# Peptides against a protein of PDB entry 6GMG: the designs that were tried, part 229

Target 1, 331 residues: chain A of PDB entry 6GMG
Amino acid sequence: DSDDRVTPPAEPLDRMPDPYRPSYGRAETVVNNYIRKWQQVYSHRDGRKQQMTEEQREWLSYGCVGVTWVNSGQYPTNRLAFASFDEDRFKNELKNGRPRSGETRAEFEGRVAKESFDEEKGFQRAREVASVMNRALENAHDESAYLDNLKKELANGNDALRNEDARSPFYSALRNTPSFKERNGGNHDPSRMKAVIYSKHFWSGQDRSSSADKRKYGDPDAFRPAPGTGLVDMSRDRNIPRSPTSPGEGFVNFDYGWFGAQTEADADKTVWTHGNHYHAPNGSLGAMHVYESKFRNWSEGYSDFDRGAYVITFIPKSWNTAPDKVKQGWP

## One batch from the design tools (peptide; made by RFdiffusion4, then SolubleMPNN)

Design b2_p18_3_s1 (from b2_p18_3, 8 letters changed)
Fold by OpenDDE base, seed 5:
Structure b2_p18_3_s1 (fold): chain B 331 residues (1-331), chain A 18 residues (1-18)
Amino acid sequence: as target 1 above (331 residues)
Amino acid sequence: SLSAEEAELVNRANAEAA
């Protein structure tokens, strides 16, 4: 099915987007029209509008992950991921709750675990950490200075992240960012970079050595954030979808939403950009569509997923793919 | 056509496409 993927054609640099259409509280458009908007709004490098390159269009064509890919400049590695899990709620519900009518014990436990995650708190944690990182970046002109600043910031806030290993994704994330090393990017200058956020929805029950029930209904113990830090070990996420619970049922492998670096303090007013599937205009899936959703719509997710992570990466400040204000749709 | 590796990395669909 993925063989039908097509790279969207180039759009003239000065072509204005067609109006987006409302879709369940979201703004929605076809991928080619998003490219037009992207060129007008997000394409700027050093203040200069750019045509989306063929490479970028190809990245975009991969669907929801493509939106994050084109805006972050790299395929998501998901190494620096945050979430919030209410352990007390989980334990209490397991102890005092009961399966619904027709719900198996495994279904019950999976559901309770899913419901014990707080997407908003996870997002807020990521924003908090991104803010700390941005402060550490601000006046650091080499990695050593950045790391020193970061440690100081964490110490001042008594943040458990200060105890992370120097080789952890938390401390190594910047140096492992390709755009940080690029001459037209960070040029190895941390102060030229900023932290950005995207989100991934995925399935917890990915361990093939586990029970079928966990693969069908979720693994209650998988992908929980570490206490204090909120870090999620994403190493076991292999983009494996939920297993069908009935014949003919199928689930999607993942969903990605791009937030960037919006400064809107109200989480509910933040805008998340994502795609529905890879671009297949001549295939059964059809053309890729891009959605700009408020946090409420994004964080709701789908039954395909029982985990949400909020991931931090970095982009050059010279890029406008993560502006402080994002407006839904067009105009 | 996409390689097997690429197929694992693409977003196949989501509920919004339905």
Scores: peptide ipSAE 0.034, ipTM 0.726, DockQ to the pose 0.093
Fold by OpenDDE base, seed 2:
Structure b2_p18_3_s1 (fold): chain B 331 residues (1-331), chain A 18 residues (1-18)
Amino acid sequence: as target 1 above (331 residues)
Amino acid sequence: SLSAEEAELVNRANAEAA
């Protein structure tokens, strides 16, 4: 029950975190302790540590999405999303493969579709695009200059994104970022902004008008990336969870993981920060916990989800919520 | 404000691992 959600209390700015705990290959801590770490490591604005505000603590309290929310500065809109899908693998497996014993045709198709996504390639595509965007931002002092730089970069790389409409989330993402327009943020200066990445896991079978089988086992055709660009149309993602396949079974609506702007070239060494659920210290769910996972742990996902997207947004360079290097755990 | 659906974030796998 969302009514049990509580905003974590303020933590003194000088309070150091307690050590994180290892948990199945990831570092784990309670939300209050994450706030302490956040204040020491990620809170900096213009080089100065900041106490997490009440508003930010409230955002954080929403769980996995809260981690991305507090670090990106806005609730995720998921407009600029990327993935990688192996169409040939999908077609071949559907044609030549067979359902497992006890597996329905719908379940088989859903599983094959899920397995045809490559999380690592999707992540790499997002990183590639973010790099292009960052180059375009670097010396652009107005939006027009930024867009011109983007077009030039894309043309040089023969990237299919060059063919996107001017109204596409790809080109409109910066102008639609609140922090870009803020006086203490970008102040309408692209060169003050940088591209950052987060990931969302969600369920493909969200169409209520579709078959029950698609809602239970996935929609093989939903949320595929466009060829060439890798863009995923997220407009149909309404945070609807997977339908139960057995009595008493329940699934979660989504999971979010924060990557930011890490420069680690090896995907397997990148750190993803995410939460387990909304903060309910006095409720049945208990206190919110924050996890710092390696890419392997993050990309594995859960049975609740059959899609993963890697989303680009922007933050001011003056923020330290997306440092070049993220250290897992504490100390 | 977030919808109830958006606010109801329960990651069972993470909860079980914790």
Scores: peptide ipSAE 0.032, ipTM 0.722, DockQ to the pose 0.098; fails the geometry check
Fold by OpenDDE base, seed 4:
Structure b2_p18_3_s1 (fold): chain B 331 residues (1-331), chain A 18 residues (1-18)
Amino acid sequence: as target 1 above (331 residues)
Amino acid sequence: SLSAEEAELVNRANAEAA
């Protein structure tokens, strides 16, 4: 429950952040200090620094999802999710591999499935698609032009996404983005928008009608990317956490990491921004902390999750929440 | 304002992150 969630107070627009703290290869700070950094670095609209609004601070207070929320401008819908799954590896390991000592068959299958996902390839797929989308957006001044450009780009690359239905999340994502329709956002001009990426970690075993083993150890067949496209059907993701495997054990519902639109070609050098939990400075959880992690740190995930997805959404180019270069920490 | 549904979609503490 989040009954003790608190909205962080406003920070003066010109207040500079305190130095971040190194933590396990990450840069860490309290949420209030992140707000200060955000205002200095990411808050710009049309080149002008902005104070984080109460609404934005409220969004941010929700934890890791809040970081993505405040930077993307909307609550994550996760409709354009990509992943990479090595089917051959999965099959081979199931056939030739053996459960570890004390590992049940269900645990083994769940683990093998988890390990058959390639986070780097999933991320690269999302970046590839985002790049295609950005090219399609660049000179498109209406949605029709964008869609035509997109189809042409996909055809040129022989990308299986070209076969997606016109009503699919892939083609409808832009029109369904609130900031695209806003006068001070895209104003219905695709060329004013850019594709951005965030990642979600979640649990595969969310089907309540499935076996307890799947809920505890993962559903090996759930949330796999479609061949060719890499699209993950996220419709069954209901933010249900992993079921406890032992008394007293509890798992987190999800984790979100914000990447934005960094141009760093080396995935390992990209920075992912995420929060640890909702802001509860007077509660048992304590104040929310924000982490800026390298891809390695982000992609490692936690035992709470056995799936990772890389999601594409859109923001106005006038926003600076997704700069080409993200600097880890402060200063 | 946040919807009731949105209000329920809160990130809990990650035990492994601390």
Scores: peptide ipSAE 0.035, ipTM 0.729, DockQ to the pose 0.076
Fold by OpenDDE base, seed 3:
Structure b2_p18_3_s1 (fold): chain B 331 residues (1-331), chain A 18 residues (1-18)
Amino acid sequence: as target 1 above (331 residues)
Amino acid sequence: SLSAEEAELVNRANAEAA
C-alpha cells in the first residue's frame, strides 16, 4: 500500500459542509469537508468567498502543518516563538523530587522539564505580544512607522522585548512575511496586516551530538524561553522526532495548531484547528482528518512531544482565515 | 524550504482516534 500524498479535489464554492463528528471533546471531519467549511467561513478576501485553489489544497494535504499553511498563507517558519518555563519549579523538583519506580534519571529530568512548561502562560504571552503588535500596526503606513510604534508600545509596558536587536525575528517578522509585500496583501502597508498565532508541538532532544538519553527522554535545557521576553530560539528545531525507547516504537515529527486571531479572553474556550496526517486516501494512513479542538485538548499534546511553542506571524486583514470568533464544528 | 518529505507528517494519536 503506497502512502502517497494526494491533493484533495476541488469542492464547489456553494457546497455546504456535512456535520462534523464529535471525537473526544473535539469536532472532527474529513479534509474534503473541511475545505467546504473553509470556503464558506474562512475563504473570504475583501468580503468575497473564494474557492480553495489547487495550491492551497496541496498545502492543506500535508496534514497538521497544512492547516496552518493554508490559513497563514506560508509554510511555518517558527521564528517568532514564545513559551513559559518555571525555572524555580524545575530546580526545586530536580532537587527534592524523586524518579518514579522504574524511571531512569534521564526520564525523570526530561519529564520534570516538560512539566515545568506552562502552555497557558505561553499562549497568554503570545497573545500579549500579538496585541502590542496589532496596536503598532493599526495606523502605521510604512515599516519604519510600525517599528517606531512597536518600540514605543514596548517602552510604555516596560517589556524586555524592547531590548531585542533590530535584526531579531521579533522586529523582522513583518518584513519577512510574503503576504506583507504582495500587492493584494499588505502592499507594504503595516496597517493592512494583523498578527496571528499558531502553535507547534515538537521534541526537545533533537541534537544528534547529544546523548541517546536526551534523544529518547528529552533535553531538559533545550528550547527554553529567554527570561523576560519569553522568546524561544527555534533555530535548532529540525523536525526530528523523538527517538524510540523500545523496538518498533515510532514518534511523529511535529504537530501544528491554528488559532489565528480569536478575541475570546478565556483560553479554555479558544478553538485550535489541526490535522492528523498527510492526505493519503488510497494509502495505509487513509484520508486526512481535520480537528477543531478546545485549548485543553490541544495543549495536552502527545507523548511524541515535550515542547510547545506559540508562534506569531502576520496575515492581511482582508483575509478571513483568522476571524475574531471561531465556531467549533458544523453547523 | 523544507522538502516534501520533511513536511509530510503523521499524527499517530489522531490517526488512531479516527
Scores: peptide ipSAE 0.028, ipTM 0.704, DockQ to the pose 0.096

Design b2_p18_3_s2 (from b2_p18_3, 9 letters changed)
Fold by OpenDDE base, seed 1:
Formats: structure tokens, C-alpha cells, sequence
Structure b2_p18_3_s2 (fold): chain B 331 residues (1-331), chain A 18 residues (1-18)
């Protein structure tokens, strides 16, 4: 329910942001101030800054997903998702590890599965694939040329993604991107597009037909990446939150973090932009806040979630929502 | 305007952050 949700008002194009403030090792500001920063830094189309439109402000008002939405230009579909899972660690810990005091077997297995995911390696895989895609996009003036380039790049790297079906989200992602088809976007020219990355945190135990234990403590077998490719089947992600383990306990449905196309080689120095909740300045939740977090702060996640995926999508190169360098906070 | 389906896909406050 978003009954208290309000669309933030327009900000003058020339209004400079107020300084961000530190919050738990990250830079924090209210949503209206983020709009000011966005207009100064990220709003550019063909090198000209733009006022955030009413539609974009409405998208943004939806919280963490809104940050990814406004910067990617579409509601996240999460079809092209990557992760890294250490199967050996998982098996060894299950065999040799023991539940903590007061921890049930289901809790133990769920925790071990969560800990067997490597967020940094998952992110690295997504960046690797995005780089391959960007090379394939370069100088490709139709989809056929892009696909041919992509196949060649994958073959040269002996990447398991070369074996994916032509209808796979991997190959269909570009054609299914609305901005690719827009006249002021890609205009059906792949060379006008670039790959970008965002991340989603979510709960593994979403199957309502499964045991209560899986819904409460996680499904150890759910949302694992395919060997070789790192692809995660996200079809079963229905934005269902973790089930309460005690009366009065509640969990959030998801979290989204926007990375874009930063070129910083050190993962720990990359900046992730996300929101806390939908904008409800007159409601109990209060105004939406936007956070710019380092990778460690982002990847740590919350107890609400036991899965993290790194998703690739595309935006026009003419957009400045995914610059090579992101500066944390303001100024 | 947003679809009804999209309107339901909102982020609520994180209990650990708020």
C-alpha cells in the first residue's frame, strides 16, 4: 500500500543541492535534495541538463526501486541477473558446521546458504558481462550486428554464455529495452546504447507451497546461479518478503541499489544509490531519503534478505544517469 | 500514469534503517 505516497515537487533547474550528511558510513539526503543533485549531475541529455519531469519524480517517489527506475528509465524487470555461489563452501559447512545455540536446523541451513553467496564475485561477474556487451554494442548499427558481435566476443573468451538460447534474457535484453526503440534514445541503433548495472536484495523463501521453515529462514536451493554463466533465474521472485519468525516482526519486500556504469576498478570504492522507502512526508514513514553507499555498505544488506543479484540493463549513451565516476554526497 | 501492478511494487521502510 502506498496510500500516503506523495510525488515530490519540482525543483528549479538551477537550484544547487544542500550538503549531504553522513549516516552509518554513507551519504544521506532527503529526496528533494537528491532531485537537485540529479538535475545538476545526472539529468543531462546530449550534454544538456534537464529538470526532472513529473513522471520521473513520480517514479522516484516509490523508494529504493524508484532510484533505479528514474536512472534506468524503466521499472526493473530483473531478467538478466548474476550471482556467485560457493557450492563447496556450502557443502562443507553443512557437513562440518553446527547450528548455533538456539538455532534450528532450518535456520542453520538458511544461514549457511546465505553466507555461501559471494557478493563481490557476483558483482564482478556482472561487470565482466557488461564489458563484453559494451564491446559488442560498439559500432553495431542494428540488432543483428550486435548479436553477431556478442557471440564472437563470447567465443573468444570461451564464455559459457555463448551456449544460451537465442530467446534467453541474455540475448533478448537489448531488444526488450524501451529506450532502445525510442527516437531520442537508441533509435534501434545498438551503438547508441550502453550496459548498466543495478542490484536487488530479496528473500529466497518466497514459495508459498514450501515449508514454513523455508519461508521463515530461507530456501537454501532457491535463486542459485547457473554454473559457468552465473545467471540467476529470477522468474520465481514475486517480491514476497520474509515470513515473520515472531509475533509483530515484519520484513521489507526488496531493496534496489543503482550502480550504473562506474569504471572504478576497486569494488570497495564504487558508489551505490538507493532509497529507504516511498515518499510519505505527511505519513508515518516520513519523507523519503536517498543514500549513496560504498559497496561494503550496500552488499552487507539487511536481515530481511538472503539473496543479492546484480542485474544488467541498457540505457542510451546520451543519458548521464550512469557516468564513469560517481562522487559520493555533496559537495 | 503508473499501472496498478507497478503501483503495488513499492519499497517500505527498512526496520533496521528506520
Amino acid sequence: as target 1 above (331 residues)
Amino acid sequence: SLSAEQAELVNKANAEAA
Scores: peptide ipSAE 0.032, ipTM 0.720, DockQ to the pose 0.077
Fold by OpenDDE base, seed 5:
Structure b2_p18_3_s2 (fold): chain B 331 residues (1-331), chain A 18 residues (1-18)
Amino acid sequence: as target 1 above (331 residues)
Amino acid sequence: SLSAEQAELVNKANAEAA
């Protein structure tokens, strides 16, 4: 439902951003001002600032997914996703825990499952894998060399990902990245690419054939990471929001947060960029706002979601949409 | 222009966003 969506107008390349507004530990601004910041900070191709194109502005206008879209260069496919789930905690709490007063069994199980995911460990796993991939990319000038390097790195670390099928999203992700094939992108040279990370929050209870309780309160068994690899099968994520639990209640379909390739070792100091909704300045939703949140603010999520995944994709090294350091807000 | 399929996959307002 984006009938009121409007593409933000172009901003002059030399226009500096207005100051961001602090908001509950975040830095917030209107989408037009984010475009200004983006042009000053993230737009660089081969070291040269670029005006955000009409196409990019259109992508951005789609909200939180638009932020990830414009910075990654493609609509998120979410195929290479990681999470961390504490199975022992889950089992123990189900066995020994009790529903809260007024909490149904389904609510209890859904909540316990949600709480058994560790966002920080999930993020750490994605960063670990991204680092391995980056090492594999560094000296590889064709896909074969990249894959060989990747397998060697995984073997050296005794990583369970080494057992993944050659056609799995893990091994096929690079070749399936449009910017890898572009002349002004990777030009089929892995060493010109780098791994980047974004996060998606979504609802577990998306199976229409399951119980209403699972759709309302979560499916405890859905979207768990595979042991050893941490890979999440995202094939059943159809962007279906949580079902209302009371009359008039409504939930959002998803949230995306852009991390990129920050080198900050302290997860709590990393910055995540995301939007609140599609840009509708003349509609009921209003103008799109962009938030730059610290990890604690991002990982908290909303009651709309009970799953978080950390996804790896690739961008050309010539792009500056994923710098080593991201500064929160402006100036 | 974006495909119809992509246009359907848009973000709505976060319920808990301030």
Scores: peptide ipSAE 0.032, ipTM 0.712, DockQ to the pose 0.077
Fold by OpenDDE base, seed 2:
Structure b2_p18_3_s2 (fold): chain B 331 residues (1-331), chain A 18 residues (1-18)
Amino acid sequence: as target 1 above (331 residues)
Amino acid sequence: SLSAEQAELVNKANAEAA
């Protein structure tokens, strides 16, 4: 029950974190200890460490989404999302492949669709676009200059994003970022902002008007990226979990992973920060735990989800929630 | 059978956007 959620207490600014522990190839710790690490490493505003505020601790307490929330400064809107889908593979497998023993046609199609997504290529696309945006942000002192720079960059690269409508999430993302407008944030100066990335795992079969099979096994046609751009229409993502396929089975609504703005060129070496559930130290779920996973661990996902999206948003350059290098665990 | 990691995630509860 969400009613069991508790805001973690404040941690002294100078309190060092306890060592993280390995868990299934990732570093893991309790949320209170993550707050300690966050204050030491990620809390800096204009080069000064900050205690995580009560508001930020409250955001964090919501679980995996809380990690992205506290680091991005806003609840994820997921409007600027990217993925990669191999349509040829999908079509070929549907045509020439066969359901496994005991697998229904719907289950087969859902599985084939899931397997036709390439998480690494999706991530790389988001990184590519973020880089373009960062170049456009550089030396742009108003939104008009940013947009002009962005269009020029896209034209030079012959990127299909150049054909997006001016109202597209791609072009409107900056202006719709609260921290861009804040005096202590961007102050309406694009050059004070940088693009950052997080990822969301979710279920494709969310349409309640669709067949039960799609809700149980996935909707093969849902949440595919647009050709050329890689943009995913996330408007139909309502945080609805997968439907049970057997009695007593239950699935979770989503998972969020924070990447930020790491410069590590090897995707496999990038670190993704995420949480397991909302903080309920006195409830059945227990205390929230935070995980720092390598890309392999993150991108593997879970049976709860058949879609992954890589989302771009913006934060002020004065924030240290998205450093160039992220170290897994502590120390 | 679900792995320990999967079991933990199955019990996951997160905020829903209003």
Scores: peptide ipSAE 0.031, ipTM 0.676, DockQ to the pose 0.214
Fold by OpenDDE base, seed 4:
Structure b2_p18_3_s2 (fold): chain B 331 residues (1-331), chain A 18 residues (1-18)
Amino acid sequence: as target 1 above (331 residues)
Amino acid sequence: SLSAEQAELVNKANAEAA
């Protein structure tokens, strides 16, 4: 129960982290130790190391979403989300494939839909768009200049995003970023901002008016990316978990992974930071742990989720929460 | 302070914690 959530205590600014431990190919540590690492590595504002504030520690305490929250500076809105779906594979498998032994038709269709998403291509699309945005930001000193640059970049690449409405999440994302408007942030100067990426895993079968089978096994038609753009309509994501398929079974509402702005070209070598659950050191769940996973470990996900989205937001360049290189673990 | 809605949007125990 969320009532057991506790805000981690402050850590001294100069306290070094304890070594991380390996866990299923990941680097893992308790949340307090992550705070120590965060202060040493990611806390910098204008090149100066900062202690994680009470507010930031409170955000972090919410679990996986807290990791993204503290590093992005805002609660995830998930409005600018990308994915890749292989429609041909999906149709072909439905036509020519068969349910596994003991698998229902609905379960089969849900599984086939899940497997038709390509996490790597979805991530690549987000990185591509983020790169375009970063180029558009680079020399833009007002929003108008940014938007003009963005449209030009998209036109040059013949990108379908150029056809999006001016009020779409794609074009409005920057202006709707609080840190863009902050004096110590972007100060309304796009060139002071950079695009960053995080990922969300969630369940497709969230429609309460749909069949029980869709809620249990997934909605094959839900949360597909738009052709050409790769944009996913996230408006129907209400953080509703998968419905149990058997008595006593329970599923998690979502998972978030923070990527930031790593420049590593090989997706498999990128590091994703995420938490296991909200911090409840005195509760049944226990202390929150933070994981630094390679893309393979992150993208594998869990049975709790059948959708993955890669979301773009913005942070000030003066923040070091999204460095070019992320080192897994400590030291 | 967090809104009531935000307070409800918490990450429960995932497979890594199980």
Scores: peptide ipSAE 0.035, ipTM 0.736, DockQ to the pose 0.078; fails the geometry check

